# Ledger of designs, part 142: peptides against a protein of PDB entry 6B4E

Target 1, 295 residues: chain A of PDB entry 6B4E
Amino acid sequence: TNFDKISKMFWHYKDKIAQIKQDIVLPIKKADVNVRNLLSRHKRKINPKFGQLTNSNQQLFKIQNELTQLINDTKGDSLAYHWILNFIAKAVVHQAETEVRVKPESALPLGKLTLYLLVQFPELQELFMARLVKKCPFVIGFTCEIDTEKGRQNMGWKRNNENKWEDNTSYDERMGGILSLFAIITRLQLPQEFITTTSHPFPIALSWHILARICNTPLNLITNTHFVILGSWWDAAAVQFLQAYGNQASKLLILIGEELTSRMAEKKYVGAARLRILLEAWQNNNMESFPEMSP

## One batch from the design tools (peptide; made by RFdiffusion4, then SolubleMPNN)

Design b2_p23_5_s1 (from b2_p23_5, 9 letters changed)
Fold by OpenDDE base, seed 5:
Structure b2_p23_5_s1 (fold): chain B 295 residues (1-295), chain A 23 residues (1-23)
Amino acid sequence: as target 1 above (295 residues)
Amino acid sequence: SEEELKKLEEEINKILEEIEKEK
């Protein structure tokens, strides 16, 4: 694992966030009143759609079509178009931090919707990845120390209005939610209409990178959160990961489930204990996946 | 592909080697 490369990637996306603010968000505030009103109306229509997702494919397709129309309405103005995509990127990640956090299986419909939008609107890809990395650096396997304020900030820790850091449980759950979404996206097949026309924007190989990079992370940087997000990833993608990479996938699952947990046993991390349970379930031929969506 | 799988195997081996160095 080349950690220098990962760091460069991390900072690239941090810079992208700053660029988005400067070139998209701030300019819209000075845009024509008609444009601002249009975007305000669209924002109000778009935002509820993510909460309307269910385990129904029919409902998913309905929402996909509605969002597609709303986004297409902005294409006549490049700045407006990029602004609405950035809004969607933020909204999707927010949904992961809130809904997926408490109901991991909700990552499946959200992931399907997100993947569809990423393919339908390619400009969303960089906006979405930048937001993901900012909120959850684990999606690219980046880890730094959290003993400093800057380190915690880089790893996506939040402070409240009183400048107090969020509690460990809240952080773990948020990271788990975001990673669940990303894991789902990486293991989903492209919609049928896109299979022959485009490549997968965030393929299963990105899941491989997450696991491998965590395995190579210095042990002094490994926290309970690492095990929590690995558990979240496992629930979301382990079955499909095994299907994709076969024996090599098995080796990597053993490395995270057995080897990494063993090396960190003295810490008695709750997340590590859960990951071992998942490993044992797999060894007993009882690996579970999220249920398929209904028609 | 077989070539891709071989590359993945090599990567796993490198991970294992690094783990052993830390022991």
Scores: peptide ipSAE 0.239, ipTM 0.840, DockQ to the pose 0.648
Fold by OpenDDE base, seed 3:
Structure b2_p23_5_s1 (fold): chain B 295 residues (1-295), chain A 23 residues (1-23)
Amino acid sequence: as target 1 above (295 residues)
Amino acid sequence: SEEELKKLEEEINKILEEIEKEK
């Protein structure tokens, strides 16, 4: 029954992606020229902002303000507003696939920015989650077989222009990048201005769900990618996860770090080896987190 | 909360039970 629920969630977001295309993306192509021009200008201004993030809170706040203004400029037209939010959702995920992939600690400023936008513009939440699930179903703990083309597609595998699947390393790294971002978001506190007025849209409980669902996943569906994204999650959120759930968190970390890796030892997954190293570091009281951002 | 932690514990136990069934 639990897996049925997860599957329903997965397909819900798949349907949402289709709906977004039909109701937001395609209609804009036929919209008034002024609207299209506005969105083109805004897209050009927004796109570089994510690459301008640094480990500086000051820079983060600057970008937050700039994006807020740009998004607000579109609110006069509901379709334009939703289009720009969808664009942002896609851009954020893309940044995770590229920058966070190679520099995991960059997930922190990106996550802070994203969380701010998610709270400031609630309509972004469904758009963003749909994009996340499409690109990285692991964010909701969904797993299916990848022995079929449809299965690989469902799990976010890409094909190149020659219709060849991406290599395993590329897929693993992309999934790790996306999951790092999501993990960071789940463990971040709301910005001070929202703490008393808004609930966290993607709370730490969602991290729990990811781990628990992976632990319950049939072993025949567990791949190296599962361990890679668990390692990415660990780097991003393990410390805060332990703070949130205490002893129960510890049990779950042991389940993924010890039990799951042991059960899959025959496969000799590189990701599993890394996760084991992370577990051992924790056991030796050497668990690390991303450095805090500078003022 | 304490209640939440109990629920989490129950979930962990369920996971363990399923793992044992697979062995």
Scores: peptide ipSAE 0.233, ipTM 0.837, DockQ to the pose 0.619
Fold by OpenDDE base, seed 1:
Structure b2_p23_5_s1 (fold): chain B 295 residues (1-295), chain A 23 residues (1-23)
Amino acid sequence: as target 1 above (295 residues)
Amino acid sequence: SEEELKKLEEEINKILEEIEKEK
């Protein structure tokens, strides 16, 4: 694992966030009143749709179509188009931090919707990835020390209005929610309408990178959060990961589930204990996946 | 592909080597 490369990727996306603010978000505030009104209306229509997802493919398709129309309405103005995509990127990540956090299986319909939008609107890809990395650097296997304020900030820790850091449980759960969504996206197949015309924007190989990079991370940087997000990933994608890479996948799952947990046993991390349980379930042929969506 | 699987195996081996060095 080349950690210098990963760090460069991390800072690339941090710079992208700054660029988005400067080139998309701030300019819209100075845009024509008609454009601002349009975007305000669209924002209000778009935002609730993510919460309207169910385990129904019919409902998914309905929402996909509605969002597609709303986004297409903005294409006449490039700035408006990019603004609405950036809004969607933020909204999807927010949904992961809130809904997926408490109901991990909700990542499946959200992931399907997100993947559809990423393919339908390619400009969303960089916006979405930048937001993911900012909020949850684990999606690219990046980690740093959290003994400093800057380190915590880099790893996506939040402060409240009183400058108090969020509690460890809240952070772990948010990271788990975001990582669950990303894991789902990486293991989903493209919709039938795109399978022959477009490559997968975030393929299963990105899941491989997450696991491998964490395995190579210096042990002094490994925290309970690492194990929590690995557990979240496991629930979301382990079955499909095994299907994709076979024996090599098995080896990597053993590395995270057995070897990494053993190396960190002295810390007695709760997340590590859970990951051990998942490993044992797999060894007993009881690995579970999220239920498939209904028609 | 078979070639891809070999590459993945090599990567895993490198990870294992690094782990052994830490012990």
Scores: peptide ipSAE 0.237, ipTM 0.839, DockQ to the pose 0.649
Fold by OpenDDE base, seed 2:
Formats: C-alpha cells, sequence, structure tokens
Structure b2_p23_5_s1 (fold): chain B 295 residues (1-295), chain A 23 residues (1-23)
C-alpha cells in the first residue's frame, strides 16, 4: 500500500471541497434572483425524495424519474446545474449519516438511487466522492492520528456548538452509515440501460482498496471505528465481494476478520468482537446479505 | 481476468509480508 498516494488523494478531495465552495456555492449567492428562486424550489422538492425511498423498485424508479426531471431543469445554467448536483451529493451523504446509521439495509435503495444519478449525471461523481472523503475518509482507506484537533477534523469528527467533540459511539455509527452506503454502491450492478455503454464509476475494486489499506495501516492508528466500518462493509458487500474476487476475496476477509482482530485483541474493541462473529458466521456457511428489494 | 487475479494475489502477498514484519 502506497500511503503517500492515499494521502495525496485525501488532500485532493479536501481541496475539491474548498473549490466547490468558491466556484459553486458562493457564486450562486450573487446569481440572478430567478436562478436563486429556481434552485430554492428545486431544493424543496428534492429534499423529501430521499426519505420517500422504500424497499420497492417501483418507488425507486419513480423517484429516479422525478429527480432526473428536476436536475434537467437546471442544465440551462451550468452554475445552477453544478449547484443542484452538489446539493444532492450532500443530501445523500446526510441520509447515510442519519437513516442508514440506524437502518443499514436502507443503504440498498439509497445506493441504487445514487448509482443511477452518478451514471446519469457524471459531474456528480467528483462532487459526491469529495463529500464522502470529507465526511468519512475510510471510503478511500485513509487514516491519520486523532490526537490533535486537526487530525480529528481530518477524520471527520464533529464538534457541537459548545466546541465539544461528538461521543465515540456517535462517530462510529455515522462512519458506519456512510461506509455502508459506499460499500453498497461498489457492489451494485449498473442499471440495465447503462450496463453496455458505461463503466461503473465506483466499482467493487474500491472495496478491495478499503480492506487492503486498512490491513496495512499502522496498528497504532487502528481504532474501534476501523472495525465498526469493516463490519458495516461486511454486512453490505461481503457476499458480492466473494463473488467478484473468489479465493483472493476469501484471503482478504480472513485478514480483516481473523488476523487484524487478533493483532488488536489487547484493545478489546467491541467492533472487533462483532467482526469476529461475522467471520465465524461465514465459516459456518451462514453469511447473510441485505434483503433484495421488491418489484 | 487471469492477469487481474494475479495482481490481486500479489497485493495479498505484500499485505501478508507487511503483517509478518510487524510480528
Amino acid sequence: as target 1 above (295 residues)
Amino acid sequence: SEEELKKLEEEINKILEEIEKEK
């Protein structure tokens, strides 16, 4: 694992967030009143759509079509178009932090919707990835120390209005929610209408990178959060990961489930204990995946 | 592809080597 490359990637996306603010968010505040009104209306229509997702493909397709129309309405103005995509990127990640956090299986419909939008609107890809890395750098296998304020900020820790850090449980759950969404996206097949014409924007190989990079992370940087997000990833994508890479996937699952947990046994991390349970379930031919969506 | 699988195997081996160095 080339950690210099990972670090460069991390900072690339951090810079992208700053660029988005300067080139998209701030300029819209000075835009024509008609453009601002349009975006305000669209924002109000888009926001509830993510909460309307169910375990129904019919409902998913309906929402896909509605969002597609709303986004297309902004294409006449490049700035407006990029603004609405950035808004969607933020909204999707927020949904992962809130809904997926408490109901991991909800990542499936959200992931399908997101993947569709990423393919339909390619400009969303960089906006979405930048937001993911900002909120959950684990999605690219980045880890740094959290002994400093800057380190905690880089790893996506939040402070409240009283300048107090969020509790460990809240952080772990948020990271798990975001990573569940990303894991789902990486293991989903492209929609049928795109499968022959477009490459997957975030393929299963990105899941490989997450696991491999964590396995190579210095042990002094490994925390309970690492095991929590690995468990979240496991629930979301382990079955499909095994299907994709076969024997090599098995080796990597053993490395995270057995070897990494053993190396960190002294810490007695709750997340590590759960990951061992998942490993044992797999060894007993009882690996589970999220239920498929209804027609 | 076979080539892709070989690259994955090599990466796994590198991970194992690094883990062994830490023991």
Scores: peptide ipSAE 0.234, ipTM 0.838, DockQ to the pose 0.713

Design b2_p23_5_s2 (from b2_p23_5, 10 letters changed)
Fold by OpenDDE base, seed 3:
Structure b2_p23_5_s2 (fold): chain B 295 residues (1-295), chain A 23 residues (1-23)
Amino acid sequence: as target 1 above (295 residues)
Amino acid sequence: SSSELEEIEKEINEIIEKLKKEK
């Protein structure tokens, strides 16, 4: 694991967030009134669609088509187009922070929708990744100390209006939700219409990176959150990960489930305990995956 | 590929060694 590379990647996306604000978000406020009105209408139409997802593929396809049309309506203006994609990126991550947080299996339809949009609109990829890294640096295996305010901020901790940090449980659950979504995306196959013409923008190899980088993280930086998000990842992608990498996947799962948890046993992390339960279930041939969506 | 497998094994071994060195 090259931590310098990871750090550079992290800061790249931090810079990207700043660039997005400067070049997309702020300029649109000074754009033509008609453009602003269009985007406002589109925003109102787009935002509820993520909550309309169900376990139905038919419903998914409907929403995909609706969003595609709405996004295409903005392509005549590059600034408007990028603005709406940035909005979508934010909305998807927000959905992960809220709905997926409390219902992890909802990551599947959300992930399918997101993957479709990422392929259909390639410019969404950098916008989405930047938002993911900002909110949940674990998606690229980045970890820093959280003993400082800057460290906490870098790791995606939120402060309320009273400048009070969110509680540990809230942070853990929120990170778990975001990572569940990302994990799902990495293990999904491309839609049939793209599989022969496009490479996967966030392939299963990125799940490998997450696990490997966490395992290589200095133990003094490992927290309960690391184990929580590993558990979330496990539920979302462990089955497919094993299918993709076979014996090597098994080795890595044992490293996170047994070795990493054992090294941190003195901390008595609840997340670590859950991860051990997942490992044991797997060892007993009882590994579970999210249910597949209905037609 | 063989090259990819070697890289994966190298990374796994690196992880194992890192974990052994840390308490």
Scores: peptide ipSAE 0.396, ipTM 0.890, DockQ to the pose 0.563
Fold by OpenDDE base, seed 2:
Structure b2_p23_5_s2 (fold): chain B 295 residues (1-295), chain A 23 residues (1-23)
Amino acid sequence: as target 1 above (295 residues)
Amino acid sequence: SSSELEEIEKEINEIIEKLKKEK
């Protein structure tokens, strides 16, 4: 694991967020009133779509088509197009922070929708990753100290209006929700219409990187959150991960489930305890995945 | 691919060695 590379990647996306604000978000405020009105209407139509997802492929396809039309309506104006994609990126991550947080299995339809959009609109990829990394650096295996304000900010901690940090449980759950979404995306197959023409933008190899990078993280930086997000990842992608990498996947799962948890046993992390339970379930041939979506 | 497998094995070994060094 090259931590310098990871750090550079982290800051690249942090810079991208700033760039998005300067080049997309702020300029649109000065755009023609007709463009602004169009985007406002589209925003209102787009936003509820993510909450309308169910465990139904039919519903998914309906929403995919609706969003595709709405996004295509903006392509005549590059700034408007990028603005709407950035909005979508933000909305998807927000959905992960809220709905997936409380219902992890909802990551599956959300992930399918997101993957479709990422392939259909390639410009969404950088916007989405930037938002993911900002909100949940774990998606690229980035970890820093959280004993400083800057460190907490870098790791995606939020403050309320009174400048009080969110509680640990809230942070863990948000990180778990976001990571669940990302994990799902990495393990999903491309839609049939894209398989022969497009490479997967966020393939299962990125899940490998998450696990490997966490295992290589200095132990003094490992927190309960690391185990929580590993558990979230496990629920979301472990089955498919094993299918993809076979014996090597097994080795890595044992490393996180047994070795890493063992090394951190003195901390008595609740997340670590859950991860051990997941490991034991696997050892007993009871590894579960999210239910497949209905037709 | 064979090269990919080699890289994976190398990374796994690196992780194992790292974990052996730290408690």
Scores: peptide ipSAE 0.398, ipTM 0.891, DockQ to the pose 0.576; fails the geometry check
Fold by OpenDDE base, seed 5:
Structure b2_p23_5_s2 (fold): chain B 295 residues (1-295), chain A 23 residues (1-23)
Amino acid sequence: as target 1 above (295 residues)
Amino acid sequence: SSSELEEIEKEINEIIEKLKKEK
């Protein structure tokens, strides 16, 4: 694992967030009133769509079509188009932080929708990844110390209005929700309409990177959160990961489930205990995946 | 990405071997 490369990637996306603010968010405030009104209306129509997702493919397709139309309405103005995509990127991540956090299986329909949009609108890819990395650096396997204020901020910790850090449980669950979404995206196949014409924007190889980079992270930087997000990843993608990489996947799953947890046993991390349970279930041929969506 | 994966696989194998020796 090249940690310098990972760090550079992390800071690239941090810079991208700043750029988005300067080049997209702020300029739109000075845009023509008609454009601002259009975007306001679109925002109000788009935002509820994510909460309307269910375990139904029919509902998914309906929402996909509706969002596609709404986004296409903005293509005549480049700034408006990028603004609406940035809004969608933020909304998707927010949905992961809130809904997926409490209902992990909801990552599946959300992931399918997101993957569709990422392929249909390629400009969304950079915006989405930047938002993901800002909120959950684990998606690229980045870890830093959290003993400093800056370190915690870099790792996506939030402070309330009183400048108090969020509690550990809240942080863990939020990171788990975001990571679940990303894991799902990496293991999904492209929709049939794209499979022959487009490469997967965030393929299963990115899941490999997450696991491997965490395993290679210095042990003194490993926290309960690492095990929590690994557990979230496991629920979301372990079955498909094994199918994709076979024996190598098996080795890596054993590494995180057995070896990494064993090395950190003295810490008695709750997340690590859960990961061991998942490993045991797999060893007993009882690895579970999220249920498939209904027609 | 393929070359990067190969490097990661090699690294993982090395880590596994080291961990086994330490136990």
Scores: peptide ipSAE 0.365, ipTM 0.871, DockQ to the pose 0.565
Fold by OpenDDE base, seed 1:
Structure b2_p23_5_s2 (fold): chain B 295 residues (1-295), chain A 23 residues (1-23)
Amino acid sequence: as target 1 above (295 residues)
Amino acid sequence: SSSELEEIEKEINEIIEKLKKEK
């Protein structure tokens, strides 16, 4: 694991967030009133769509088509187009922080929708990844110290207006929700209409990177959150990960579930205990995946 | 591919060795 490379990637996306604000978000405020009105209407129509997802493929396809149409309506203005994509990127991540956080299996329909949009609108990819890394740097296996305000901020911790940090449970759950979504995306197959013409934008190899990079992270930087997000990843993608990489996947799962947890046993992390339970379930041939969506 | 598997195996071994050293 090249940590310098990971750090560089992390800061690349941090810079991208700043760029998005400067080049997309702020300029639209000065755009023509007709453009602003269009975007306001579209925002209102788009925002509820993510909450309308169910475990139904029919509903998914309906929403996909509706969003596609709404996004296409903005293509006549490049700034408007990028603004709406950035809005969608933010909305998807927000949905992960709220809904997926409390209902991890909801990551499946959300992930399918997101993957479709990422392929249909390639410009969404950088916008989405930047937002993911900002909110949950674990998606690229980045870790830094959290004993400073800047460190906590870099790791996605939130503060209220009184500069009070969110509680550990809230942070863990949010990170778990976001990582669940990302994990799902990495293990999903491309829609049939794209499978022969497009490469997967966030393939299963990115899940490998997450696990490997966490295992290589200095132990003094490993926290309960690391184990929580590994557990979230496990629920979301472990079955498909094993299918993709076979015996090598098995070795890596043992490393995170047994070896890494053992190394950190003195900390008595609740997340680590859960991960051990997941490992044991797997060893007993009881590894579960999220249920498939209905037609 | 065989080459990919070799790279994966190498990475796994590196992880194992790293974890052993930090124990």
Scores: peptide ipSAE 0.396, ipTM 0.890, DockQ to the pose 0.702

Design b2_p23_5_s4 (from b2_p23_5, 14 letters changed)
Fold by OpenDDE base, seed 2:
Structure b2_p23_5_s4 (fold): chain B 295 residues (1-295), chain A 23 residues (1-23)
Amino acid sequence: as target 1 above (295 residues)
Amino acid sequence: SADFLKKLEEELNKIIEELEKEK
């Protein structure tokens, strides 16, 4: 079944996370002191750059170049190279959980940067996807029950130091932030320098899968979070999605905006209400997208 | 129904695949 495939994908990436720890993270801790020092310095230089993004393409290109140089400096050591890419993957997702969470439009510059890095350094793709799925399984349309601790963990719920689950709002916002980033990546065009030589690593079709898989999710597993992330996706990618798939996209948007919300109306989910508003705005020819970045 | 949505997804996925082949 389609669900079996999704589940297999989910667990594949969970396994990948474990592998990364075993094969990349832990070995570096035991590596030569010079390698560790190099990586520590690079980490300190790389980490602030994600927060330095603005709505300026000029600034974006500057950061792209700086990161490219820093990453290239590690290519002489395969383990160091993979470690720095894994660090970047984690940092990007963390930025989505924090900055994009509170400022969704910041997903655009972050997404452009990320897409550039994913193409420039293909080894980042698996590392990044594994981190995404771990933190936000919605990116592949995976859903499980959250009535158990394991279920909540699988769906990316966090516990604080007191072993208390994060509040629903915090979870929803984090998931929304991560999904916004992913949605942006899927709808972005490849940089001009790559468009003829490379296929898009996370194309708009992946957005299709997210929406379709959520529509096919058993209703008893649908939560407010599903609608929140759909709304986040909508803001991030709906315009471009319609441009890509036309009438077929429209059908799917109606399914999530009208049919799914109607089926869950009794729950009175806030996220569903927002999604309904987005649908209505679209029906009134008022669909909005994030503003384009400045030169 | 879930079956309807599944069928629709399959149909739409086929269309997407066809569109991608034409690119």
Scores: peptide ipSAE 0.030, ipTM 0.659, DockQ to the pose 0.098
Fold by OpenDDE base, seed 4:
Structure b2_p23_5_s4 (fold): chain B 295 residues (1-295), chain A 23 residues (1-23)
Amino acid sequence: as target 1 above (295 residues)
Amino acid sequence: SADFLKKLEEELNKIIEELEKEK
C-alpha cells in the first residue's frame, strides 16, 4: 500500500471541498435573485426525496425520475447546476449519517438512487467523493493519528458548539453509516440502461482498496472505528465482494476478520468483537446480505 | 480483467507477507 498516494488523494479531495465553497457555494449567494429563488425551491423539493425512499424499486424509480427532472431544470445555468449537485452530494451523505447509521439496510435504496444520479450526472462524482472523503476518510482507506486536534478533524470528527468532541459512539455510528452507503454503491450493478454505455464510477475494486489499506495501516493507528466500519462494510458488501474476487476475497476477509482482530485483541474493541462474529457466521455458511428491494 | 486480478493478488500477497513478519 502506497500511503503517500492515499495521502495525496485525501488532500486532493480536501482541496476540492475548498474549491467547491469558493467556486460554487459562495458565488450563488451573490447570484441573481431569480437564480437563488429557483435553487431555494428546488432545494425544498429535493431534500425530502431521500426520506421518501423505501425498499420498493417502484418508489425508487419514481424518485429517480423526479430528481432527474429537478436537476435538469438547472442545466441552463452551469453554476446553478453544480450548486444543486453539490447540495445533493451533501444531502446524500447527511442521509447516511442520520438514517443509515441507525438502519444500515436503508443504504441499499439510497445507494441505488445515488449510483443512478452519479451516472446520470457525471459532474456529481467528484462532488460526492469529495464530500465522502471529508466526512469519512475511510472510504479511501485513509487513516491518520487522532491524538491531535488536526488529526481528529482530518478523520472527520465533529465538535459541538461548545467545542467539545463528539462521543466515540456517535463518531463510530456516523462513520459506519457513511461507509455502508459507499460500500453499497461499490457493489451495485449499474442500472440496465447504462451497462453498455458507461463504466461504474465507484466499482467494487474500491472496496478492495478500503480493506487492503486498512490491513496495511500501522497497528498503532487502528481504532475501534476501523473495526466498526469494517463491520458496516461487511454487512453491506461482503457477499458481493466474495462473488467478485472469489478466493482472493476470502483471504482478505480472513485477514480483517481473524488476523487483524487477533492482533488488536488486547484493546478489546467492541467493533472487533462484532467483526469476529461476522467472520464466524460466514465460516458457518451464514453470511447474510441486505434483502433485495421489492419490485 | 485478468490483469486486474493479478494486481490485486500481488497486493494481497504483500499484505500477507507483512502480517506474517509481524508474527
Scores: peptide ipSAE 0.030, ipTM 0.654, DockQ to the pose 0.871
Fold by OpenDDE base, seed 1:
Structure b2_p23_5_s4 (fold): chain B 295 residues (1-295), chain A 23 residues (1-23)
Amino acid sequence: as target 1 above (295 residues)
Amino acid sequence: SADFLKKLEEELNKIIEELEKEK
């Protein structure tokens, strides 16, 4: 029952991606030249902003304001507005694939920015989630076989122009980067201006679902990637997860860190070994979180 | 809420039971 629901969610977002292409991306190509020019200018201004993030809240707020203005400039045309939001969704995920991949702690400022935008512009939520699921189905706890071409595609594997699959390490790191971002978003509090008026669009409960669904995944489908992304999640959100759910969180962390890794011990997955190290660190009262941002 | 935690506990227990069956 649970797996059917997850599959339905997965395919819902796959369909959403197709719908976005048909209803947003392609129509803009036929739009008025002024609209196209506007969007081109805005794209050029928006794209660098994500790379300008630092561990500074001041810088974050600056970028938030700049992006808000740029997005608001498109609201006069619904199609343009949705196009720019879709662009942002893609850009954020791309940033996770490239920057967060190599510097996981960068997920924090990126996550804060993203959460702000998700609340400020609610239409971004479905666009962003669809992109996340397409690129990293682990965000909803979806897993399928990767022994087929279609299976690999569904799980977000990329091929080059020569139809060669990306190497396992590259895939693992990309998935880890994306999941780090999502994990951060789920554990962040809403900005002060929204906390009393808006519900969190991707709350900490979604982290619970990720872990629980992975634990329920048939063992024959569990790969090194699962452990890698669990480790990424752990670094990003374990502390806050424990704060949110207390004893139940502890049980689930033990379940993934000890039980799941033990079940897969014969595979000798590097990701599993790392997850065990994280568990042991926690047991020794040495659980670490990303550093807080500066003012 | 108490109800939420209860639901989570039930879910967790089901997961644990499932893992034990596969052991």
Scores: peptide ipSAE 0.030, ipTM 0.653, DockQ to the pose 0.818; fails the geometry check
Fold by OpenDDE base, seed 5:
Structure b2_p23_5_s4 (fold): chain B 295 residues (1-295), chain A 23 residues (1-23)
Amino acid sequence: as target 1 above (295 residues)
Amino acid sequence: SADFLKKLEEELNKIIEELEKEK
């Protein structure tokens, strides 16, 4: 694992977030009143759509069409278009932090919607990835120390209005939710209409990178959160990961489920215990995946 | 050992890269 490369990637996206604020978010505040009004109306229409997702493909397609129309309405103004995409990127990640964290299976419809939008609107890809990395650096396998304020901030820890750090459980759950979404996206097939014309923007290989990079992370930097997000990933993508890479996937699953957990056994991490349970279920030919969506 | 995991990861990554090139 090339940690320098990962670090460079991390900081690239951190810089991108700053750039988005300067070049997209702030300029809109000074834009023509008609543009601001348009975006305000669109924001109000778009925001509830993510919460309207269910386990129904029919509902998914409806929402896809509605969002497509709303986004297309902004294409006449480049700044407005990028602003609405950035808003969507934020909204999707927020949905992962709030809904997916408590209902992991909701990552499937959200992931399908997100993947569709990423392909339909390629400019969303960089905006979305930057937001993901900012909120959950685990999506690119980045880890740093959290003994400092800056380290915690870099790893996506939040402070409340009283400048108090969020509790460990809240952080773990948020990270798990975001990673579940990303894992789902990586293992989904492109919609039928795009399979022959477009490459997958976030393919299953990115899941490989997450697992491999975590396995190679210095043990002194490994926390309960690492095991929590690995468990979240497992529920979301392990079945499809095995289908994609076969024996090599098996080796990596054993590494995270057995070897990594064993090396950290003295810490008695709850997340590690859960991951071992998942490993054992797999060994007993009882690996589960999220249920498929209804027609 | 930590060294073992690193070596294995490198080997696996090479395999994955090769698989992706064959697609």
Scores: peptide ipSAE 0.029, ipTM 0.658, DockQ to the pose 0.099

